# Peptides against a protein of PDB entry 3B8E: the designs that were tried, part 125

Target 1, 230 residues: chain A of PDB entry 3B8E
Amino acid sequence: PFLIFIIANIPLPLGTVTILCIDLGTDMVPAISLAYEQAESDIMKRQPRNPKTDKLVNEQLISMAYGQIGMIQALGGFFTYFVILAENGFLPIHLLGLRVNWDDRWINDVEDSYGQQWTYEQRKIVEFTCHTPFFVTIVVVQWADLVICKTRRNSVFQQGMKNKILIFGLFEETALAAFLSYCPGMGVALRMYPLKPTWWFCAFPYSLLIFVYDEVRKLIIRRRPGGWVE

## One batch from the design tools (peptide; made by RFdiffusion4, then SolubleMPNN)

Design b2_p19_7_s2 (from b2_p19_7, 16 letters changed)
Fold by OpenDDE base, seed 3:
Structure b2_p19_7_s2 (fold): chain B 230 residues (1-230), chain A 19 residues (1-19)
Amino acid sequence: as target 1 above (230 residues)
Amino acid sequence: VEKRALELLKKALELIEKA
């Protein structure tokens, strides 16, 4: 989010404090919960890794975690961001290069895509209105990410949802997201204005997409061991 | 698929570094 903010010179899609809440708040408990996941049914049938040649973190894992899933997660957040700004009169094309004028306190006549002028205060309200939905979108997508990370090869339906700590992590993450979104004072403290409940559903297609994508990937791995998908 | 994803990630990172 912050990189695209710099590159595209768009209004800030996600605040620094909100990013810290994701990294330290919503992601930690879910990540720790994976350490308590039940071993896959076939794990003892696999040859042990060679500790001298086989890295714990391989290029495939980095590609999957950061390349594919991380990109889909970012796309989900940006989709929500662009939808909110478009609903407020700022089309995505108009946002390119707008940052300089957007962040200038002395410019009170920034035009939207329809020629409506926006004061600095009005622009900042819209910007901070984007932070909460972007954050919630990340959390909803993280539900799918956490669930798919339970297994490397087996379907989630084969593995099941037996890890109580993982289930707790999903609830904790959701509760924290709700707290940050609706607790009074979060608009001032975190620059996260209250979220309309409808925005929680904006991320669901992306969460479903991640889930379906990974299940299909795992299915291909099971059917074609040693293929280009491993 | 993982190689393609890695290539996409590398391209994305390169775009980020150039930006």
Scores: peptide ipSAE 0.000, ipTM 0.245, DockQ to the pose 0.019
Fold by OpenDDE base, seed 4:
Structure b2_p19_7_s2 (fold): chain B 230 residues (1-230), chain A 19 residues (1-19)
Amino acid sequence: as target 1 above (230 residues)
Amino acid sequence: VEKRALELLKKALELIEKA
């Protein structure tokens, strides 16, 4: 998200607070749960690895899987961002390069895609309106990641303990998302304006996409053991 | 590099809007 903000010079799609909430609040517990899951799955399926030479998980596979999932998550967030801005008169094409003028408090006549002029205050309201839905979109997409992780397991018995960590992570991220979205004062304190309930559904196509992607990936792995997709 | 990336992004967005 932040890389696209820099590269595309678009208005900030995700605030610093929301980024911190994702990185520390929503991503950490799932990442830990995945690390435990992979470690246990690899320990159970592989002969005793030499702990000095054999990394438990192929770093390339983890990097690819997380990288690809992370890209889909980012796409989901950006989709929500672009939809909100488009609903407010800013088409995605118009946002490209707009950041400089958008963030300038002295420019009070920034035109939208329809020629409507927006004051700095109005623009910042729209920007901050995007932060919460973007965050919630990431959370909803992360639900799919948790489900994917659950479905990777061949061992029913090891699913039990890891399910608790995953369920806890799911609950934590959902509770955090609800708190940030609906707690009074978050608009002022965190620049996260209240979320319309409809925005929770904006992420569902991307959650489905992640699910389909992982099932296809698993199918490819099953058909081509030892392939690049393992 | 940023200009090229921006142009590519513009083209991609145009394609999405037309799709």
Scores: peptide ipSAE 0.000, ipTM 0.182, DockQ to the pose 0.016
Fold by OpenDDE base, seed 1:
Structure b2_p19_7_s2 (fold): chain B 230 residues (1-230), chain A 19 residues (1-19)
Amino acid sequence: as target 1 above (230 residues)
Amino acid sequence: VEKRALELLKKALELIEKA
C-alpha cells in the first residue's frame, strides 16, 4: 500500500495505526494459531525431501505464492479505498498526483471529480474514513489466508476447521475489526472512523478469489506432485 | 472507561510506531 501511495501520489489509503493493528492484532494471533494446527495428513506420507533441490524450489514457490496472495490482498484493500473515495466524489484517475495538494493544510479548495471543493479537514475525514474499510478488507481477506495456510496440499475441506485456536484467531481479528470500526472514539484515537456495515462485504470477492486461487493451486499440486506450483 | 481504553491503545500504538 505504501509503495503505491508514493508512486501514484495518492492520498494515504492505509494509516500507520491500521498497519500496526494488522501486524499485531490480526496477523499475530492467526500466526500463533497455525503453530497449533494439526499436521497435514499427507505430511507423514511424503517421501524424504532432497535437501539440495527441493528446499530452494519450495522456498521460492512459497514466497511467490505468499507474494501473490499478498498482492491480491492489497488489491482488495485498494479496491475498497477507491470505491469509498469515488463515493465521496474522488474518482481514481483524479487521485493520481493529488497527494501534495491533499496533504497541504493551506489548500482548502481541492476539487473533486465533480468540481466540489474540499477543505483540508473534510479531505482528512475522507482519508481516515478509508482507513477503517481498508483494514476491515484486510481482515476479511486474512480469513481466507488463514484458512488456506492450514494446509499446503490438502483442501481445506479435507483438513477441516478443527483447530479451536484458529477459530479463536478468526474471532479475535473479527472482534478487533468490529471494535476498531464501531467503538466510540476510534476516529479520534486511531483515525479510524465508523464503517458502514456494507463495506465488510467489499472484501468478500477478494477473499473468495484467494480461497479459489489456493484451492486450485493445491489441486494442481495434488495432481502433479513435484511440479513448479509446489 | 472507553475513553481511557482508547487513550491507552493510542499510547501503545504510538510507542510501537516509535519503536
Scores: peptide ipSAE 0.000, ipTM 0.238, DockQ to the pose 0.040; fails the geometry check
Fold by OpenDDE base, seed 2:
Structure b2_p19_7_s2 (fold): chain B 230 residues (1-230), chain A 19 residues (1-19)
Amino acid sequence: as target 1 above (230 residues)
Amino acid sequence: VEKRALELLKKALELIEKA
């Protein structure tokens, strides 16, 4: 998100505080919860792998898969950002290079895609309105990521949801997202303005995409053990 | 990748704060 902000010179899609809330609030508890996940039913049936060759290949493949998931998460956040700005009159193409004028307090006549002029205060309100739904989008996408990370090979339907700590982590993450989105004063304290409940659903296609992607990946691994997808 | 991205983000933020 921040790299695109710099390269494209668009208004800030995700604030530093929201990034910290993701890293410290929404990522830590799920990550800890995964440490308590039950072993896959098939792990004990596998022959011992060569620690030198098979670990290196597996680390590369895992890093690629997580990199792809991270890209899908970022795309989900940016999609939500662009939808909100478009609903407020700023089409994605118009945002390119706009940051300099957007952040200038002395420019009160920044035009949207329809020729409407926006004051600095109005622009900052819409910018801060984007921070919360971007954050919530990441949380909703992380639900799918956390669920799929339970297993390397087995389908979620095969492994099930037996880890109570993981389930608690999902609820805690959701509760934190709701608290940060709707608690009075968060707009002033964290620059996270209240979110319309409909924006929670904006991320669902991306969560589904991650889920389907991983289930297909795992299906391929089950059908072709030792393939490049493993 | 996340750790690298975070490190890059921190470096970029530090560069922006210095500029």
Scores: peptide ipSAE 0.000, ipTM 0.280, DockQ to the pose 0.024

Design b2_p19_7_s3 (from b2_p19_7, 16 letters changed)
Fold by OpenDDE base, seed 2:
Structure b2_p19_7_s3 (fold): chain B 230 residues (1-230), chain A 19 residues (1-19)
Amino acid sequence: as target 1 above (230 residues)
Amino acid sequence: VEERALELLEEALKLIEEK
C-alpha cells in the first residue's frame, strides 16, 4: 500500500499506525495459526526428497506464497479505497499526483473529478474514512486467503476446517477489525473513522472470486500434476 | 507527526530495497 502511495502520489490510503496493527494483529496471528496447521495439508506431507534443494525450493515457494497473498490483500484494499473515493467524487485517474495539493493545508479549493471544491478538513475526513474500510477489506480478504492457503491441491471442502488455532485466528482478526472500526476514540487515535456495516460486504465479491479462482487452480493441479499452474 | 512517520517509513523501505 505504501509503495503505491509513493509511486502514484495519491492520498494516503492507510495510516502507518493502521499498517502496524495489520502486521501485528491481522497478519501475525493468522501466520502463527498456519504454522500450527497439522500435517493434514498436502504442503507439509511432502517429505523433502533432497533436504538441500527442497529447503531452497520450499523457502522460495513460501516467499512467493506470502508475496502473492500480500499482493492480493493490497489489491483488495486499494479496490475499496478507490470505490470510496469515487463515491465521494474522486475518480482513480484524478487521484494520480493529487497528494501534493491534497496534503497542503493552505489549499482549500482542491477540485474533484466533477469540479466540486474540497477544503483541507473535508479532504482529511474522506481520507480517514478510507482507512477503516481498507483495513476491514484486508481482514475479509485474509479470511479467504487463510482458508485457501491451508492446502495446495485439496479443496477446502475436502480438507475441512479442523485446525482450531486457524479458526480462532479468523475470529480474533474479525474481532480486532470490529474493535478498531467501532471503538470510540479510534478515529482520533488511529485515524480510523467508524465504518458503516455495509462496507464489511464490499470485499466479499473479491474474496469469493479469489476463493473460486483458487479452487479452480487446485482442481487443475489435481488433474494435471506438474503443470505450470503449480 | 504523520509526515515524520512517512519519512521514517520511506527510509525503512529504502533500507529494505538496498538489501
Scores: peptide ipSAE 0.000, ipTM 0.264, DockQ to the pose 0.018; fails the geometry check
Fold by OpenDDE base, seed 1:
Structure b2_p19_7_s3 (fold): chain B 230 residues (1-230), chain A 19 residues (1-19)
Amino acid sequence: as target 1 above (230 residues)
Amino acid sequence: VEERALELLEEALKLIEEK
């Protein structure tokens, strides 16, 4: 997300506070949940064929899978960001290179895509309005990610949601997202303005995409054991 | 406070970029 922010010079899509909330609030409990999850029977039962080569291949594939999932998460967040800004008059193409003027407090006449002038304060309100939906988008996408990470080869439907810690993690991140989105004062304290409930649904296509992607990946792994996708 | 928070944000982002 931040690389795109730098490269595109767009207004900040996700605040540091929201990043910290993701890292500390949403990622930590799931990571713990996964650490305590009983290794999929397939992970434990496979004798390492060649512990050196298979470990390296597995680490590369895990890294690629996490990288791909992370990219889909980022795309989901950016989609939500661009939709919100577009609804406020800033089309994605107009945001390119706008950061310098956007962040300049002394420029109070930044025009949107429709020629409306925006004060610095108004721009920052819109920017901060994007932070909460971006965060919520990440949380919703993480639901799918956590569920898919539970299993390496088996479909989520085969193992089910038996891990109480994972369920707790999902509840915690959702509760945190709701708290940050709707608790009075969070807009001022955390730059997370209240989110319309409809924005929670903007992430669902991406959550579904990750879910489908992982199910397809797992299906390929099951059909081609020892393939490059494993 | 908002400006300082923005500055801190930018610094934090910069630190994240450096890692």
Scores: peptide ipSAE 0.007, ipTM 0.283, DockQ to the pose 0.023; fails the geometry check
Fold by OpenDDE base, seed 5:
Structure b2_p19_7_s3 (fold): chain B 230 residues (1-230), chain A 19 residues (1-19)
Amino acid sequence: as target 1 above (230 residues)
Amino acid sequence: VEERALELLEEALKLIEEK
């Protein structure tokens, strides 16, 4: 997200406080939950053919899968960001290179895509309005990520939702998202303005995409044991 | 290390906002 912000020179899509809430708030309980997840029945029973090479291959594939999931999460956040700005009159193409003028407090006549002039204060309200939905989008996508992480080869439908700690993690991150989105004073304290309930649904296509991606990946692994997708 | 990196990032951002 930060690299795209620099390269595209767009208004800041995600605040630092929001990043901290993701890294410290939403990821900690899930990580603990995964430590208590029962090993998939086939993972522990399969003897490595070569402990050195097979471990390295598996670690690389896991790293790539997490990297891909992280990219999908970021895309979901940016999608929500662009939709909100578009609803406020700033089309995605107009945001390219706009950051310099956007962040200048002395420029009070920044034009949107429709020729409407925006004061610095108005622009910052819109910017901060994007931070909360971006965060919520990440949380909703994290639901899918947590669910798919329960298994490496088996479908989620086969393994089920037996881990109570994982379920608690899902509620915790959702409660945090709701608190940051709707608690009075968060706009002043954290620069996270209240979110319309409809924005919670903007992430659902991406959550579904992650779920489908992982199920397809697992299906390929089951059909081709020892393939490059493991 | 991550906490310190975050603190440093927060300080850096405050410095940018004050400028």
Scores: peptide ipSAE 0.000, ipTM 0.284, DockQ to the pose 0.028
Fold by OpenDDE base, seed 3:
Structure b2_p19_7_s3 (fold): chain B 230 residues (1-230), chain A 19 residues (1-19)
Amino acid sequence: as target 1 above (230 residues)
Amino acid sequence: VEERALELLEEALKLIEEK
């Protein structure tokens, strides 16, 4: 998010503190939970034919898969950001290069895509209104990420939701998201204004996309063992 | 514990902003 903010010179989509809450708060318990996930029976039984080459290939393929999922996650967050700004009159094309004028306290006549003028205070309210839905979008997408990470080859439907620690991690990140979204004072402290309940659902298509992507990937791996998708 | 951690985080952020 911060890299796109710098490169595209757009209004800040996600605050630094919120990023820290994602990296340290929402991701840590889920990451620990994955360490306690029961090893997939197929992974444990497969002796690597060549420990050096097969391990390297598997690490590269896993890295690519997680990199693709992370990219979809980021796209989900930015989608929510652009939707909110568009609903407030700022189309995505208009946001490019707008940061300099957006962040200037002395410019109170920044025009939106429809010619409406926005004061500095009004712009900052809209900016901070984006932070909470962006964060919630990341959390909702992470639900899918955690669920798909349970298995390498088997479908989630085959292994099920037996890891209580993973379920606890999903609950914890959701509770944290709800707390940061609706607790009084978060608008001032974290620059996260309360979101409308409808924004929780904005991320669901992306969570579904990640889920479908991973299930299709796993299906291909099951049908073609040792293929380029493994 | 979570409330106290949040309070400490808020205080730390205020201290950073004042700097």
Scores: peptide ipSAE 0.000, ipTM 0.256, DockQ to the pose 0.043

Design b2_p19_7_s4 (from b2_p19_7, 16 letters changed)
Fold by OpenDDE base, seed 1:
Structure b2_p19_7_s4 (fold): chain B 230 residues (1-230), chain A 19 residues (1-19)
Amino acid sequence: as target 1 above (230 residues)
Amino acid sequence: VEKRALELLQRALELIEAA
């Protein structure tokens, strides 16, 4: 998100506070929950890892985790961001290069795509209004990420959702997202303004996409062990 | 008091973001 912010010179889609809330609030508990996940049914049937050849983290795993899934996650966030800004009069094309004027407190006549002038304060409210839905989008996508991380080969339908700690993690991150989104004062404290409940659903297609993508990937792995997608 | 606390928090966050 930050790279696109710099490259495209758009208003900041995800604030530092929001990033911290993701890293500390919504990622940590779910990650811990995975430590309590039951082993895959086939895990004990795998040959011992060769410590000389088998890296714990290889380029393929990095590419999959950060390159593929992370990209889909970011796309979900940006989709929500662009939709919100478009609803406020700023079309995506108009946002390109707008950051300099957007962030200038002395410019109070920044025009939207429809010729409406926006004061600095109004622009910042809209910007911060985007942070919350972006965050919520990440949380909703993380539901899928957490669920798919339960297994490497087995379908979620095969592994099931028996981990109570994982369920608690999903609840906790959702509750935190709701708290940050709707608790009075969060807009002032964390620059996370309340969002319409409908915005929670904006991420669902992307969450589903990740889920389907991973299930297809796992299906391919099951059908073709040792393939490039493993 | 709550308003002041929130303002202080906001200011602190702004400083963190500026760093």
Scores: peptide ipSAE 0.006, ipTM 0.338, DockQ to the pose 0.030
Fold by OpenDDE base, seed 5:
Structure b2_p19_7_s4 (fold): chain B 230 residues (1-230), chain A 19 residues (1-19)
Amino acid sequence: as target 1 above (230 residues)
Amino acid sequence: VEKRALELLQRALELIEAA
């Protein structure tokens, strides 16, 4: 998100505070919960990893976690961002290069895509209104990310949802996200303005896509063991 | 296969965004 902010010179889509809330708040308990996941049914049939040749983090894992899944996650966040700004009169094309004027407090006549002028204060309210929905979108996508991380090869349907700590983590991150989004004073303290409840659903298609993608990937791995998709 | 899957996902996302 931050790289696109710099390259495209768009208004800030995700605040630093919201990033910290993700990294330190909503992602920690779920990540720890994976340590308590049951081993895959075929683990005892696999040869032990050679610690000298077989890296714990391989190129395929990096590609999946940071390349493919991370990109889908970012797209979900940006979709929410662009929808919010479009609803407020700023079409995506108009946002390109707008950051310089957007962040200038001395310019109080920035025009939207429809010719409406926006003061600095009004623009900042809209910007901060984007931060919370972006954050919530990430949390909703993280539900799928966490679930797909339960297994490397087996389907989630084969593995099941027996890890109570993981289930707790999903509820905890959701509750924390709701708290940060709707608690009075968070707008002042964290610049996280309340969002409409309907915006929680904007991320659901992306979560579903991640889930389906990973299940298909795992299906391919099961059908073609030792393939480059693993 | 991964590239094709990614392309399909991107297209699906574009379709969702366009809807």
Scores: peptide ipSAE 0.000, ipTM 0.224, DockQ to the pose 0.024
Fold by OpenDDE base, seed 3:
Structure b2_p19_7_s4 (fold): chain B 230 residues (1-230), chain A 19 residues (1-19)
Amino acid sequence: as target 1 above (230 residues)
Amino acid sequence: VEKRALELLQRALELIEAA
């Protein structure tokens, strides 16, 4: 999010404090919960890892976690961001290069895509209105991400949801997201303005997409062991 | 094709981490 903010010179899509809440708040318990996941049914049928040659974190794992899934998460967040700004009169094309004027306190006549002028205060309200939905979008997408990370090859339907700590992690991150979104004073403290309940559903298609994508990937791996998808 | 896509994504990720 911050890189696109700098490169495209768009208004800040996600605040620094919000990023910290994701990295330190919502992600920690879910990540720890994966250590308590039950082994896949076929794990003892696999060859042991060679500790001298095989890295614990291989290029395939990095590309999957950060490359594919991380990009889908970012797309979900940016989709929410662009929808909110478009609903407030700022079309995506108009946002390109707008940051300099957007962040200037002395410019009070920044025009939207429809010629409406926006004061600095009005622009900052819209910017901070984007932060909370972007954050919640990431959390909703993380539900799917956490669930797909339970297994390497087996379907989630084969593995099941037996890890109580993982289930607790899903509730914890959701409760934290709700707290940060709706607790009085969060708008002032975190620059996260209150979330309309409808924005919780904006990320659901992306969560479903991640889930379906990973299930299809795992299905291909099961049908073609040692294939290029592994 | 997926391997190339993964390599491209990894390069994109490296660019993101470097930035």
Scores: peptide ipSAE 0.000, ipTM 0.248, DockQ to the pose 0.018; fails the geometry check
Fold by OpenDDE base, seed 4:
Structure b2_p19_7_s4 (fold): chain B 230 residues (1-230), chain A 19 residues (1-19)
Amino acid sequence: as target 1 above (230 residues)
Amino acid sequence: VEKRALELLQRALELIEAA
């Protein structure tokens, strides 16, 4: 999200505080939970890793994590961001290059896509209104990401949800997201304004897409071992 | 087949974003 903020010169879609909440709050417990995941049912049938040739982090893993799943996650967040701004009168096309004027406190007549003028304070309210939904969108997409990361090859339906720590992680990140979204004073303290409950559902299509994508990927791997998708 | 599946998923994403 920050890269697109720089490249497209759009208003900041995700604040520093929300980024910290993702990195330190919502990602840590789920990531730790994966260390306690049960081995895949076929693990003992796999050849042992060659430590000289088989890197733990390879180009395929990077491509999956950042190139595919990470991109879908980012798209989910940006979708929510653009929808919120559009609902407030700022169409996506109008946001391109708007950052400079948006962040200038001395410009109090920034026009939206419909010619309505926005003061600096009004613009910042809208911006901070985007931060919470973007954050929640990331959390909802992370549900799918965490679930798909349970296995490399087996379907989630084959592996099941037996890791209690992972389940706890899902509840923890959700509870944190709810706390940050609805606790009084978060708008002042963290610049995270309250979220309409409907925005929780905005990310669901993307979570479903990630899930379906990974299940299809895993299905392909099972049918064609040694493919480029593995 | 794998490439086609990925392309279909990308198209589905684009459709969701366009909606």
Scores: peptide ipSAE 0.000, ipTM 0.194, DockQ to the pose 0.023

